# Designs tried in a protein design run: peptides against a protein of PDB entry 6RGO. Part 307

Target 1, 392 residues: chain A of PDB entry 6RGO
Amino acid sequence: MALKLLGFNQDATCFSVISSNKGVTIYNCDPFGKCFELEKSTSNDEELDFLVEMLFSTSLIAVVDKTIGASKRKKLKIVNTKRKATICELTFPHEIMDVIMNRKIICVVLKSDQIFVYDISCMKLLRTIDVRGEKLKSTSKFRNSEAVGDIGVRVSLSTDNNSILCYSSYSKSDKENAPLNDIVVFDALKCIQINVLPAVHQSNIVCIACSPDGMLMATASEKGTIIRVFKTIDTENDEPILVNEFRRGSRPSRISEMKFNHDNTLLACVGESDTIHIFALPVTTTEADANEDDTLQQSSHSLSSSINGLQYISKGLANRFGKIIVSKIPTQSQQRHVAYIKIPENAKYRIGFPKDTTNTIHICGEDGNYLVYSIPRNEVGPCTLVKSNTFD

## One batch from the design tools (peptide; made by RFdiffusion4, then SolubleMPNN)

Design b2_p25_7_s1 (from b2_p25_7, 11 letters changed)
Fold by OpenDDE base, seed 2:
Structure b2_p25_7_s1 (fold): chain B 392 residues (1-392), chain A 25 residues (1-25)
Amino acid sequence: as target 1 above (392 residues)
Amino acid sequence: SELSDEQLEELKKLLKEAEEELAKR
């Protein structure tokens, strides 16, 4: 049967799949097994397409039927999985492209480049963000950008209650095809723009990941060779703080998903390549106040590997036109992966980090494999397979 | 359309269950 992966939930305790014969199935990761099934509403041989966003391991899911010919592509259903009942249905003016949620917020991305931000507790609209309208204000020209393929607004939401929303926006370039290469950081609860990261890539941003706490954001362009990690909220002299620049590879390859682990020490990426890459982030030592007393000599051998190469990339060339050009980290300062997983080239995979085990990654494939890997701590190398299950 | 009181109470119940499950982990 053809499987289509919908992905992991926020804590990687569950994952969702579309089976061509069954409809939507949600699997629990541990113990492994089916926990919910949404049957096909139609006996038609139409290729099923769905969006399913699950609120952690709860009975709350958001569902969009994206099946071709269905008038339902503009409808968001909020479903109670225990009752197998629709709680409510929202209808949008345009096709739903993406849905993301946490315990406070649901964000709905439309084909119109609009983001609808809802309070999940009452399904009240808090804000409509019009990314095209922002572009029109900046460029003074209405442009039908409909023709440029799979390029739309990308979003990521923090899984915590702070509800930091990161989204791609159009650059202020007067060029007809202004790329979606700006990032906006938005407080989804307060409905306030916190930060703007201009021109973070040369081409359109196709993948964004927010950290669980909303303090970090990773970005990748259509080229998918470089991943950049920024602070979301913090700025230095009103300039964006670039924390890391990672090189996934030398060859262009689309990144479909990125995830931070729960302690912001690892960033994983997956896409069209035969390799999941895992990168190490610098541990932000919170300056714990040096309270004097407790002599516990835990000789944590800090492997002070001389990552001396945090050259604070100096003052961006504030070009006379007020465009903050994110200074390219010298190619020599680009970090490589610390770990990897080999996957079949023809199988789409999704990734998730479990909350309780910071050095474990969950992956699932359209090949019907659910795999748990251990990430090496002290060496650069392959991840070790710990558990495997199959699903259909 | 505004949610009915029944729909709102069902949402509140599920969100409360979610917060209680996440606070135990």
Scores: peptide ipSAE 0.441, ipTM 0.910, DockQ to the pose 0.593
Fold by OpenDDE base, seed 3:
Order: C-alpha cells, then sequence, then structure tokens
Structure b2_p25_7_s1 (fold): chain B 392 residues (1-392), chain A 25 residues (1-25)
C-alpha cells in the first residue's frame, strides 16, 4: 500500500498519514495506536492528497482535501475528531499549499504566495501577507505561478504563544527570477514584521524551522549541504544574527523537514538522503538562570571558546535597516552532526521531538515504521533504537 | 463569515483542552 506521511504534531505525541485504502489516519505515539480516521470521500483508486495539521494531541485538526478538483484544494475544514464533525469551512481564492498552527494562530499559505493569518479562537482574519506584492514594489513583473514547480513560500511558526512566524521572501534583485532567499520574521499576534534577513542562502530556501520559543530559526536551501541557524530578534549586543552553520554533507540533497527539540539544544534534519542528522546547538544561557545547575556547564565551555573567533567581517548584506548580517561562518567552524539515524534509501521520513525527553527523537516512514531513538549524550555516533511499531 | 456561538464555544473548549494538556507536563 502507498503511504504518504503528513508529519508529527507539535509535541510528537501523534503523527498523521495518508493510506491509499483508508484515507487519513492519525496515530498516537504512546500508547501506540489509531486515534482518528478520516474516510476517503470517493471509492475511486485515485491518489489521495491531503493537508492535515493537528493542534497537539487535541481533537482539533485543520484539513485540506487536495485529491479531487480545484475547488476542494481551496477549502480549509476545521474538524473536531472526537465528534467527527466540521466546525467551520474557509474558502480561499487560490490553492492551499500549507497550513500551520499553534494555540493562538492558524497560518494558511496559498499558491499565490499569500499567507493568511487567523486568530484560531474565532477564525478571524488578522492579516494577509502578500509576499509577491512586496516584490512588485521593486520589480514590476509577476512571476507566472505555473512555471515555478516546487518553489513556493516556506513558513514555520513557533509552538509557543508568542506565535513567531518565519517565512521565505523574494530578494530585491531586479531579475525576473529573484530567488526566495530572504527570511522575514513576523509577530503573528501583533501583525508586525520584526526582522528581515536578506540573502541567507544563494539559492531558494526550501526548508525553515522555528524553535518552540521563536528565538531561533534554521534554514536550508535547494542545495541542502549547509544549514544555518539565526536569531529571530536582533539582540542589543553586537552579536551576529547567524549563530550556527552546520554541514549536513558535501553532496546536494533536498532537506524536507527540520525540527528543534523543546529546549533548543538539538536540531534534526531529514530529507532525500539515507541519513537523519542531529546537530548540537550551543545553549544560549541568558545570564539570569546561571545559579542552580552547575553539572551541565563543563561540556558547554569547550564549544563557546571556538565561536568568539568568528568576528570575520565577511561582506554582510545590509538588511532593510542597514545592519550587516554575517551570511557565512568560516569553513573551519562548520560543525557536523553529533548523532545520526540511517534510514532506507528513498524512504520518506518525518521527525518529531517529544517534550518530556530531550534526548529522544520520534521518526516515522512511508515504509510503515514508527521508531523511537535515543540520542547519544557523550559520543558522536548512531542513535540507539528504543521502541518500534508498524502501521498500514 | 462570523462563526456561530456554538462554533465559538466548541473552538474555546478544544483550545482549553490544549492549554490543560500542556500545563500537566
Amino acid sequence: as target 1 above (392 residues)
Amino acid sequence: SELSDEQLEELKKLLKEAEEELAKR
């Protein structure tokens, strides 16, 4: 049977899949089992395509049926899974490409490069962000939406109540084919743009992850060789906005998903490669919590001393406010993974970090495997399989 | 279109369940 993975929820307590025979199934991770099933609307052997976004482990899901007809692809249903009932339906002018939510906000990404931001509590529209409209003020030519296949606006939303939205935007280049290589940081609650990071990669951004607290973001380009981690907000200190640069590999490979763990100590990435990579982040201790936990300090000190040398004024690009952003860390300071998981070649996997266990990762595959791995603490190496389940 | 009072109360209930789940962990 062909499985298509939709992904984990925000805390990796559930994951969603499309099964060709059944429709959408949501699985609970612990105890492992089916918690919801959405039956397919048609008996036809048509390839099922859905967007499903779940609010944590709750009965609230957002669903888009993309299987049949251009009209369904423009409809967002908010569903109560416990009642098996549609609460409300929203219709958009264009096809829905992505849906992301937290406890405060739903963001809907359209094929028109528009982002609709809603208050989840009342489904009121707070903002329409027109990513193309910002480009048109600089370049009079609309990109024909048809010619740019897999390249659209990418989004990520913080899982906290601050609701920090990171999205890819077009560079100000006069070229008709300006890349989606800028990042905009947006307060989705206040509807205010808080930052713009120009040209964070040379090519289009294809993957973005926001940290749970919205303080960090990770980006990957079409090349998928380098992952960059940025602060979302300018700190008062002359600290570089680029805090980490990780090397996934030397060969180009698409990254499909990245996730931070709940304490911002780990960043995982998955994609078309046979390897899930896990990177260690330096703990940005805000000076306030310095008092109690003396034991973890010893390992962090050795990594911090190497970062201080990175005052290389590479030709930073001026942001909209004239600030120079260091767009590249020196190759000598490029960190590799601290841990990895081998996955079957050409198998699509999704990743999630559970809240309660910072050194555990959940993964699921289109091969029907749900796997829990322990991440090594004191060594660079493979993760250890702790639990396995199968689904169909 | 504005949601009905019933739809709003259903949304509020589900959002409260999300807040209570996160407060227990």
Scores: peptide ipSAE 0.453, ipTM 0.910, DockQ to the pose 0.522
Fold by OpenDDE base, seed 5:
Structure b2_p25_7_s1 (fold): chain B 392 residues (1-392), chain A 25 residues (1-25)
Amino acid sequence: as target 1 above (392 residues)
Amino acid sequence: SELSDEQLEELKKLLKEAEEELAKR
């Protein structure tokens, strides 16, 4: 059967899949098992396509049926899975491209590059963000969305109540073909723009991850060779703070998903490559609680001390147009993965970090495998498989 | 469209379940 992965929930306690025969299925991770099914409404042999966003392990889900007709692709259903009932339906002017939520906010991304921000408690619209709006004043040409492939606005939302929204934006270049290579940081609750990170990559951003607390973001471009991690809120001299630059590989490969673990110590990435990469983030040890006696921690500090010297204060080289260009960390100082998982070639995988076990990663594949891996802390190497289950 | 009172109460109940789930972890 053809499986299509939808992804994990915020805390990796559940994942959702599309089965060609069954429709949408939600699995619980522990104990492993099917917990919900949304039956296919049509007997037609049409390829099923859905967006499903879960609110943790609750019975609240947001669903978009992308399978049939332009009308359904514009409809967001809020569903109670315990009742198998639609609570409410919202209709949008354009096709829904993505849906992301936490306990306070739901964000709906449209094909028009608009982001609709709602208060989830009452489904009231708080803000419409027009990511194109600043450019549409200059260039009347609707780019036929057909010729620009899978390049749209990317979003990530913090899982906490701070509700920090990171989204990709078009660079302010007068070029008709300006890349989607800026990042905007937005307080979704207050509806305030907090920060703008200009030109964080040379090409379009195709993947964004926000940390659970909203204090960090990771970005990857179409090249997928370099991942950059920034502070979301903090700035130095009105410049973006680049915390890390990771090298996934030398060859271009699309990154489909990135996730931080719950304590911001790890960043995982997955995509079209045969390898999930896991990177270590510098722990900001607050200097204060270094009591004298723990002589044994010296071995871990030697790796962290070499990382702290790479506060590459990206003195934004103002290009000839006054734009901050994030300085590239020299290729020799680019950090590699600390851990990896080999996955089958051509299998799409999704990743999630459980809240309670920061050194554990959950993965699921379109091959029907749900896998739990332990991440090595003290060595660079493969992750160890801890549990495996199959689904259909 | 504004939600009905019934829809709002159902939504509030589910959000409360989410808050209670996350407060236990």
Scores: peptide ipSAE 0.455, ipTM 0.912, DockQ to the pose 0.600
Fold by OpenDDE base, seed 1:
Structure b2_p25_7_s1 (fold): chain B 392 residues (1-392), chain A 25 residues (1-25)
Amino acid sequence: as target 1 above (392 residues)
Amino acid sequence: SELSDEQLEELKKLLKEAEEELAKR
């Protein structure tokens, strides 16, 4: 049977899949098993397409049926899984492209490049963000919506109550074909723009991840070769702070998902490549307990020449993009610990970090595998498989 | 459209379950 992955919830305690025969199934990770099924509404052999967003391990889910007809693709259902009942239904003017939530906010992304921000407690509309409207003041030509390929507005929301929303926006360039390469940081509760990160990549942004606390954001472009990590709120001299730049690979490959772990020490990425990459983030030691004396002997173990590709913080990019104050990433932290997981070629996988164990990662595949890996702490290398389960 | 009082109480109950789950972890 063809499986389609919908992804993990915020704390990686559950994941959702589409089965061609059954509809949507939600699995619990521990103990492993089915916790909810949403049957398909039609007997037809049509390819099932759904959006499902869960609120942690709760019985609250948001569902969009995208399988049949332009009308269903515009409807968001809020469902109680324990009651198997729709609490409410919202209808939008355009097709729903994405839905994200936390304990305070639901964000709905439309094909029109609009973001609808709701208070989850009452489903009241707080804000409509028109990502095109800021650009349309200059050029009247509607991009023919058909020729706008798989590039739309991308969003990520903090899992905390601060509800930091990061979204891709169009560059202010007078060019008709301006890329979605700006990032806006938005307080979704107060409905205030906090920050704007201009031109964070040369091409459209296709993947964004916000940290659980909303303090960090990771971005990847269509090329998927470089991942950038920024501070979301903090600025230095009104300029965006680049915390990290990671190289996933030399070959272009689409990144489909990125996630931070719960303590902001790791960033994982997955996509069209045969490899899940896990990058170590420098722990921001608060300056307090830097007693001078720990002469950590530089054990100059010659990490082999292949990792030298991380050293090219190209001095040339700092001159072309304005003064992105690359806060001096201490050149000493160049031994970025990197872990990896090998996955089957062309297998779509999703990733999640559990809250309780910061050095474990949950992954699931359209091949029907749910896998738990241990991440090495001190050594660059493969992750170790700890647990495996299968699903259908 | 505004939600009914029954829909609001159901949402409020599920959100409270989410807060209680996260407070235990």
Scores: peptide ipSAE 0.455, ipTM 0.911, DockQ to the pose 0.594

Design b2_p25_7_s2 (from b2_p25_7, 10 letters changed)
Fold by OpenDDE base, seed 5:
Structure b2_p25_7_s2 (fold): chain B 392 residues (1-392), chain A 25 residues (1-25)
Amino acid sequence: as target 1 above (392 residues)
Amino acid sequence: MELTEEQLEELKKLLEEAKKELEKL
């Protein structure tokens, strides 16, 4: 029977799946086992579709039933998993496309390219972000939902209490077909725009990851060949800081998910390819702790020698329109993965980094595999399988 | 839609549980 992956929670302690028979199931990672099930309400042979966002390992989940009709697709249920009860239900004007949360904030992305930001503690609306802006409201051409492929507003939220929200936005080009290639950085608690990164890719952004602390973001376009990592808050001369540019591959392949590990030393990506790629990020040595442990410098130098070719290209060339063009790092200086995992062709996988083990990655597949891998730190190579479990 | 006092108290309790779980890790 077909499994559909919903993904890991924020700390990779749980993952959620849709089973065509059972409905939504949540698994605990360690000890491995089923911890919650939401049964399907209907006996119909309808293809089940849900959004489920977990609040870490807690009994709080947000659920959207996307299976049955336009009414349920507009409803967000906040559920207590221990009680198997709905705490509250929110209804939106449009279909819910995504839900993301942390301990402070819930963000709800609508098909209308609106982001609703809520205080989780009271479910109070803090902000409605209209990503299309006022100018595009006048062109009443709702992109006919059929021909606009799965390109909507993408979001990522920091897992910390700073609640840094990164979202894709339309470029300010007066063209009706402006790409979703800008990034906005938003303080979701204060409801303030912090930064705008213009034209970070040439095509639509299809994947965004925010670091747990909200200090970094990773972006990938529909081509999925290049991943860019930026600072979220920091700017040089009002220009975005490009920290890294990674090459996933030479062939186009969609990236479905990216994740930072908890210490911002690794970035993983997964998608339609047979390979999960793991990239090393430069360790920002805070100048303070550089004094005592001379011994760890030798092992970092071998990885750093490949990193030192990345001059921080802080100075984007202003194009003829005063927009910053993020300079492409030359293909020869583009960093490759430091580690990889081979996955079955045609199996969709999701990824998560556990908090306590920065060199471990959790993955789960629509093939029913939950796998734990160890990431090599000192060599470029395959990850080592540590644990495997199956689910249905 | 405003939460009832009961819904608000249940939500607060779950967030306090969440906080305690995340302070232990």
Scores: peptide ipSAE 0.408, ipTM 0.898, DockQ to the pose 0.632
Fold by OpenDDE base, seed 1:
Order: structure tokens, then C-alpha cells, then sequence
Structure b2_p25_7_s2 (fold): chain B 392 residues (1-392), chain A 25 residues (1-25)
């Protein structure tokens, strides 16, 4: 059967899939099993497309029927899965491209490059963000949205109550064809812009991940070769703080999803490549408990394993981003542990980090595999398969 | 669009379920 993956929920306790025969199915991860099914409304052989965003393990889901020809592509349904009932329906002026939520807010991204921010508790509109309207103050020409393919506004939201919204915006260039290569950091509860990270890539941003606490963000461009990690809120001399730069690969490959684990120690990425990559982040020691004493000179035997090829930090790019302050990552953390998972070529996979186990990753594939991997802590290498299940 | 009192009470209940799940983790 043709499966299409919708993704994991915020805590990776559930994942959603589209089955051509059944419609939307939600699976529980542990115990593994089908927990909800939304039947297809039409008997037509049309390729089913949906957005489904689930609020953690709850019976609250947001659903958009994106099936081609469906007048429903402008409608957001809030559904109680336990009652199998629609609580409410919102209609938008344009097609819905994405929906994200946490316990406080729902964000709805439209094909018009608008972001609608709602208070989830009452479904009241808090803010409309017009990503194009901010550009129109500098450039009078409407880009015909038809000719710019799968390039739209990308969003990510913190899973905590701080509700830090990160979105891609158009650079302030006089060029008619300004890329979506700026990032705006927005407090979605207070409806205030916190930060702007200009020109974080040379091309359009196609993937964004916010950390669960909203303190970090990861970005990838259309090239998908370099991943950048920034602080979201903190600035140094009013300039953005680049925490990490990772090389996923030498060949261009689209990144479809990135996720932080719950303690901000790992960043995973998946996309069109045969490999899920997991990068180690430096632990930000909050300076608080640096009490003086124990100069234990543990002679860290530098296992100088000559892994020649992976220059993780291109020294040369720091000079080209004249406005991005690269935080001095201590030279001692040079060997960032990287883990990987091999996946079938052309199989779309989604990723999630469970809250309870910071060194475990959940993955699911359009091949019908749900897999749990253990992530090695102290070495660069493959992840170990711990559990596997199949779905149809 | 304003929600009815019944719709608001249903949303409130689901959000309290989400809160309790995250307090267990």
C-alpha cells in the first residue's frame, strides 16, 4: 500500500500516517498499536493528502484535508479523537501549508506566506504575521506564488509553554527574487518579535527546528549540506549567536525534518539521503555552579583517530558572515560525536525524540517500519536497533 | 468565530489532559 508519513507528535509517543485505503491512522509507540483512524470521506482514487498535528498523547488533533480538488484545503478542523467529533472548524482565505501546536497556541501557515497565531484555549486569533507584507515595504512587485515551487515560509515552535515561534522571512534585498533566508524569532504568547537572524543561509531555508525550551534553533537551506544552530533569544552586541555549524554531507540533499532531543544535547536530521544524522551539541553549562576546586587532571587519552575527512567546522565561513558572532566553542570539544542510522534510499522517514530517554530516537518510514534506536554516547558510529514494529 | 461554552469546556478538558501528561514525564 502507498503510505505517506505525517510525523511524530511533540514527545514521540505517537506518529501519524496516511494510508491510501484507510485515510489517516495514528499509532501509539509504546505499547505499539493503532490508537485512532480517520476514514477517507471519498471513494475516489485521488491521492490522499492531509496535515495532522497531535497535541502530545491527548485526544486533541488539528486536521487539514489537503487532497487535490478538495475545497477543504482552506479548513482546519479541531477534532476530539476519543469522541470522533469535530470540536470546531476554522476557514482561511488561502490553502493551509502547515499547522503546528503546543499547549498554548496553534500556528497556521498559509500559501499566502501568512502565519495565523491562535490561543488554543479559546481559538481566538492573537496575531496575523504577513511575511510578504514586511517585504512589500521594500519591494513593490508581488512574486506570483505559482512559479516559486515548494519554497514557502517554514516554521517551528517550542513545545514548552514559552511558545517561541521561529519562521523563515524574506531578506531585505532590493532584488525582486529575495530568498527566504532570514529567521524571525517570535514570542507567540506576547505577540512580540524577539530577534531577527539575517541571511543565515545563501539560499532559501527549507527546514527549521526549534529546541523544546525555545533557546536553540537549527536551520538548513535547499542545499542541505550545512546545518547551523543559533541561540534564539540571546544576542551578543545585538548580533546573532551561532552555536554550531554541522556538515551533513558533501552532496546536496534536501533535509525534510530536524529535531532536538529534550535536553538540547542532540540534533537529528532526516531527508532524501540514505542516512539519518545525529549531531552532538555542546552542553551549555549554565555558569552558576562553577565552584572552584577539583582540578582532577583526568588525562583524557586523545584517541587521535585520524578521521581525516569530516571537517565539521569550516574555519573559512566565519570570515564571510561578518555579522554572525561565532561563540568560541572551546577547542577541546573538537571531536563532536556523530551517530547515524542507515535507511533505504528514497524511503521517506520521520524522526522523534522521546522525553524519558535522551539517548533514544524513534523513526518511522513509508516502508511501514517503526524503529527505536539507541544512540552511542562516547563514540562516532551507527545507532543500535532496540525495537522494531511494522504498520500498513 | 466565537466558540460555544460547550466547545470551550471540551477544549479546556483536553488541555488539562495535556498538562497532566507532561507533569508525569
Amino acid sequence: as target 1 above (392 residues)
Amino acid sequence: MELTEEQLEELKKLLEEAKKELEKL
Scores: peptide ipSAE 0.418, ipTM 0.902, DockQ to the pose 0.519
Fold by OpenDDE base, seed 2:
Structure b2_p25_7_s2 (fold): chain B 392 residues (1-392), chain A 25 residues (1-25)
Amino acid sequence: as target 1 above (392 residues)
Amino acid sequence: MELTEEQLEELKKLLEEAKKELEKL
């Protein structure tokens, strides 16, 4: 049977799949098993396609039926899984491309490059963001650039209550085909733009991940060779702060998903390659709690391997034409993965980080495998398989 | 589209369940 993965929820306690014969199934990770099934409403041999966004481990899901020929591609259903009932239905002017949520907000991305931001508590519209309209105001020329294929606005939302929304926007280039290579950071609760990161890649951004706390953002372009990590809110001299630049690989390969762990110490990526890559982030020790005088002399000679703190002097060459060029990190300063998982070729996988264990990663495949891996702490190497389950 | 009082109460209940699950973790 063809499985299509919808992904993990925010805390990796559940994952969602489409089965061609059953419809949408939600699995619990521990104890492993089916927790919800949305039956196929149509007997048609049409390839099922859905968006399903789950609010953590709760009975609240957002569902979009994206099946070809379905009149439902513009409809968002809010469903109570315990009651197997639709609470409400929203209809949009255009096809829904993506849905993301947290405890405060639902964001709906349309094929029109519009983002609708809702208060989840009452389903009230807080903001409509028109990414094309913003481009028009900047470039004075609308071309109907039919987004050729999968190129559209990408979004990520913090899982906390701060509700930091990161989205891809069109560069202010006078080129008819301006790439989606800017990032906007948006406070979705206050409905204010916090930051703009211009030209973070040379080509369209195809993957974005926000950290759970909304303090970090990872980006990847269509090339998927370089991942960049930025601070979302903080700026230095009104310039974006580039925290890390990671090299996934030398060959182009699309990244489909990225995730931070819950303490912002790890970034994982998955896509069309045979390898899930895990990168280490520098622990930002907040200097604040260093004042408690507790004298415990434990002389743990941690071998401080000389991470030469190359202070990335972001020499932002402020070129005279107001283009903040994110200073290219020297290729020699590009970090590699600290851990990896090998996956079957041509199998699509999704990733999630559980809350309780910062060094554990959950993965699931369209091959019907749910796998739990331990991430090595002190060595560069493969992750260790801890648990495996199968699903149909 | 305005939600009915019943729909709002159901949403409120689910969101309170979501808060309690996240306060236990």
Scores: peptide ipSAE 0.409, ipTM 0.898, DockQ to the pose 0.548
Fold by OpenDDE base, seed 4:
Structure b2_p25_7_s2 (fold): chain B 392 residues (1-392), chain A 25 residues (1-25)
Amino acid sequence: as target 1 above (392 residues)
Amino acid sequence: MELTEEQLEELKKLLEEAKKELEKL
């Protein structure tokens, strides 16, 4: 049967799938089993397409039916899964591309590059963010939806109550084809822009992850070779703080999803490659526990390898491109994965980090596998399979 | 679009369930 993965909820306690024969099914991870099913409204052999966003383990879901016609693709249903009833329906001027929620807000991304921010408690519109602005609406022919790899606005939302929204924005280039390579950090509750990270990649951003606490953000471009991690709110000398730069690989490969674990110690990425990569983030030791005199002479093997070669980035290109966050991190010092999972070739997988176990990752595949892996702490290597289940 | 009082009460109930699930974790 053709399965399509919708993804995990915020705490990886549930995941959603589209089954061609059944419609939308939500699975509970532990105990493993079906917890909700949304039956197919039509008997036709039409390829099912849905957006489903679940609020943690609750009975609150947001659903968009993308299967049938331009009208349904503009409707967001808020559903109570226990009652199997629609609480309310919102209609948008354009097709819904993405829906993200936490306990405070729902963000709805439209094909028009608009983000509608709602207060979840009353479904009141707090803000409409127009990522294109008023000027760019006139000339951008609607990107034909048939373009394999629709470079739309990407969003990620903190799972906490601070409700930090990160979204991709167009660079301030007067070019009609400006890349979506800026990031805006937005307080979704106060409806204020709190930071802007200009030109974080050379090409369009195709994946964003916000940390659960909203303090970190990971970004990947359409090249998917480099992942950058930034602070969301904090700046140094009015410049964005690059925390980490990770190398996924040398070969271009699209990243479809990234996730932080609950304590911001790990970042996972999945996409078109046969490998889920897991990267370690630096533990911000709060200065308090620096009292124990453990003179572990970490032999600073000063790999003072001659940085001399990179002087000739000609001064001339820097002025016209808005301050590209040129990685100050030498290409040789780009961190690799600390752990990995091999997945079947051409299988689409989704990832989630459970709250209770910082070194466990949940994954599910369009092959019908739900897998739980343990992440090695002290060595670089493969993750260990702990639990497996199948779904249809 | 304004929600009815019944829709608001149902939504509030689900959000209170979501808070209680957090306080247990």
Scores: peptide ipSAE 0.415, ipTM 0.900, DockQ to the pose 0.545

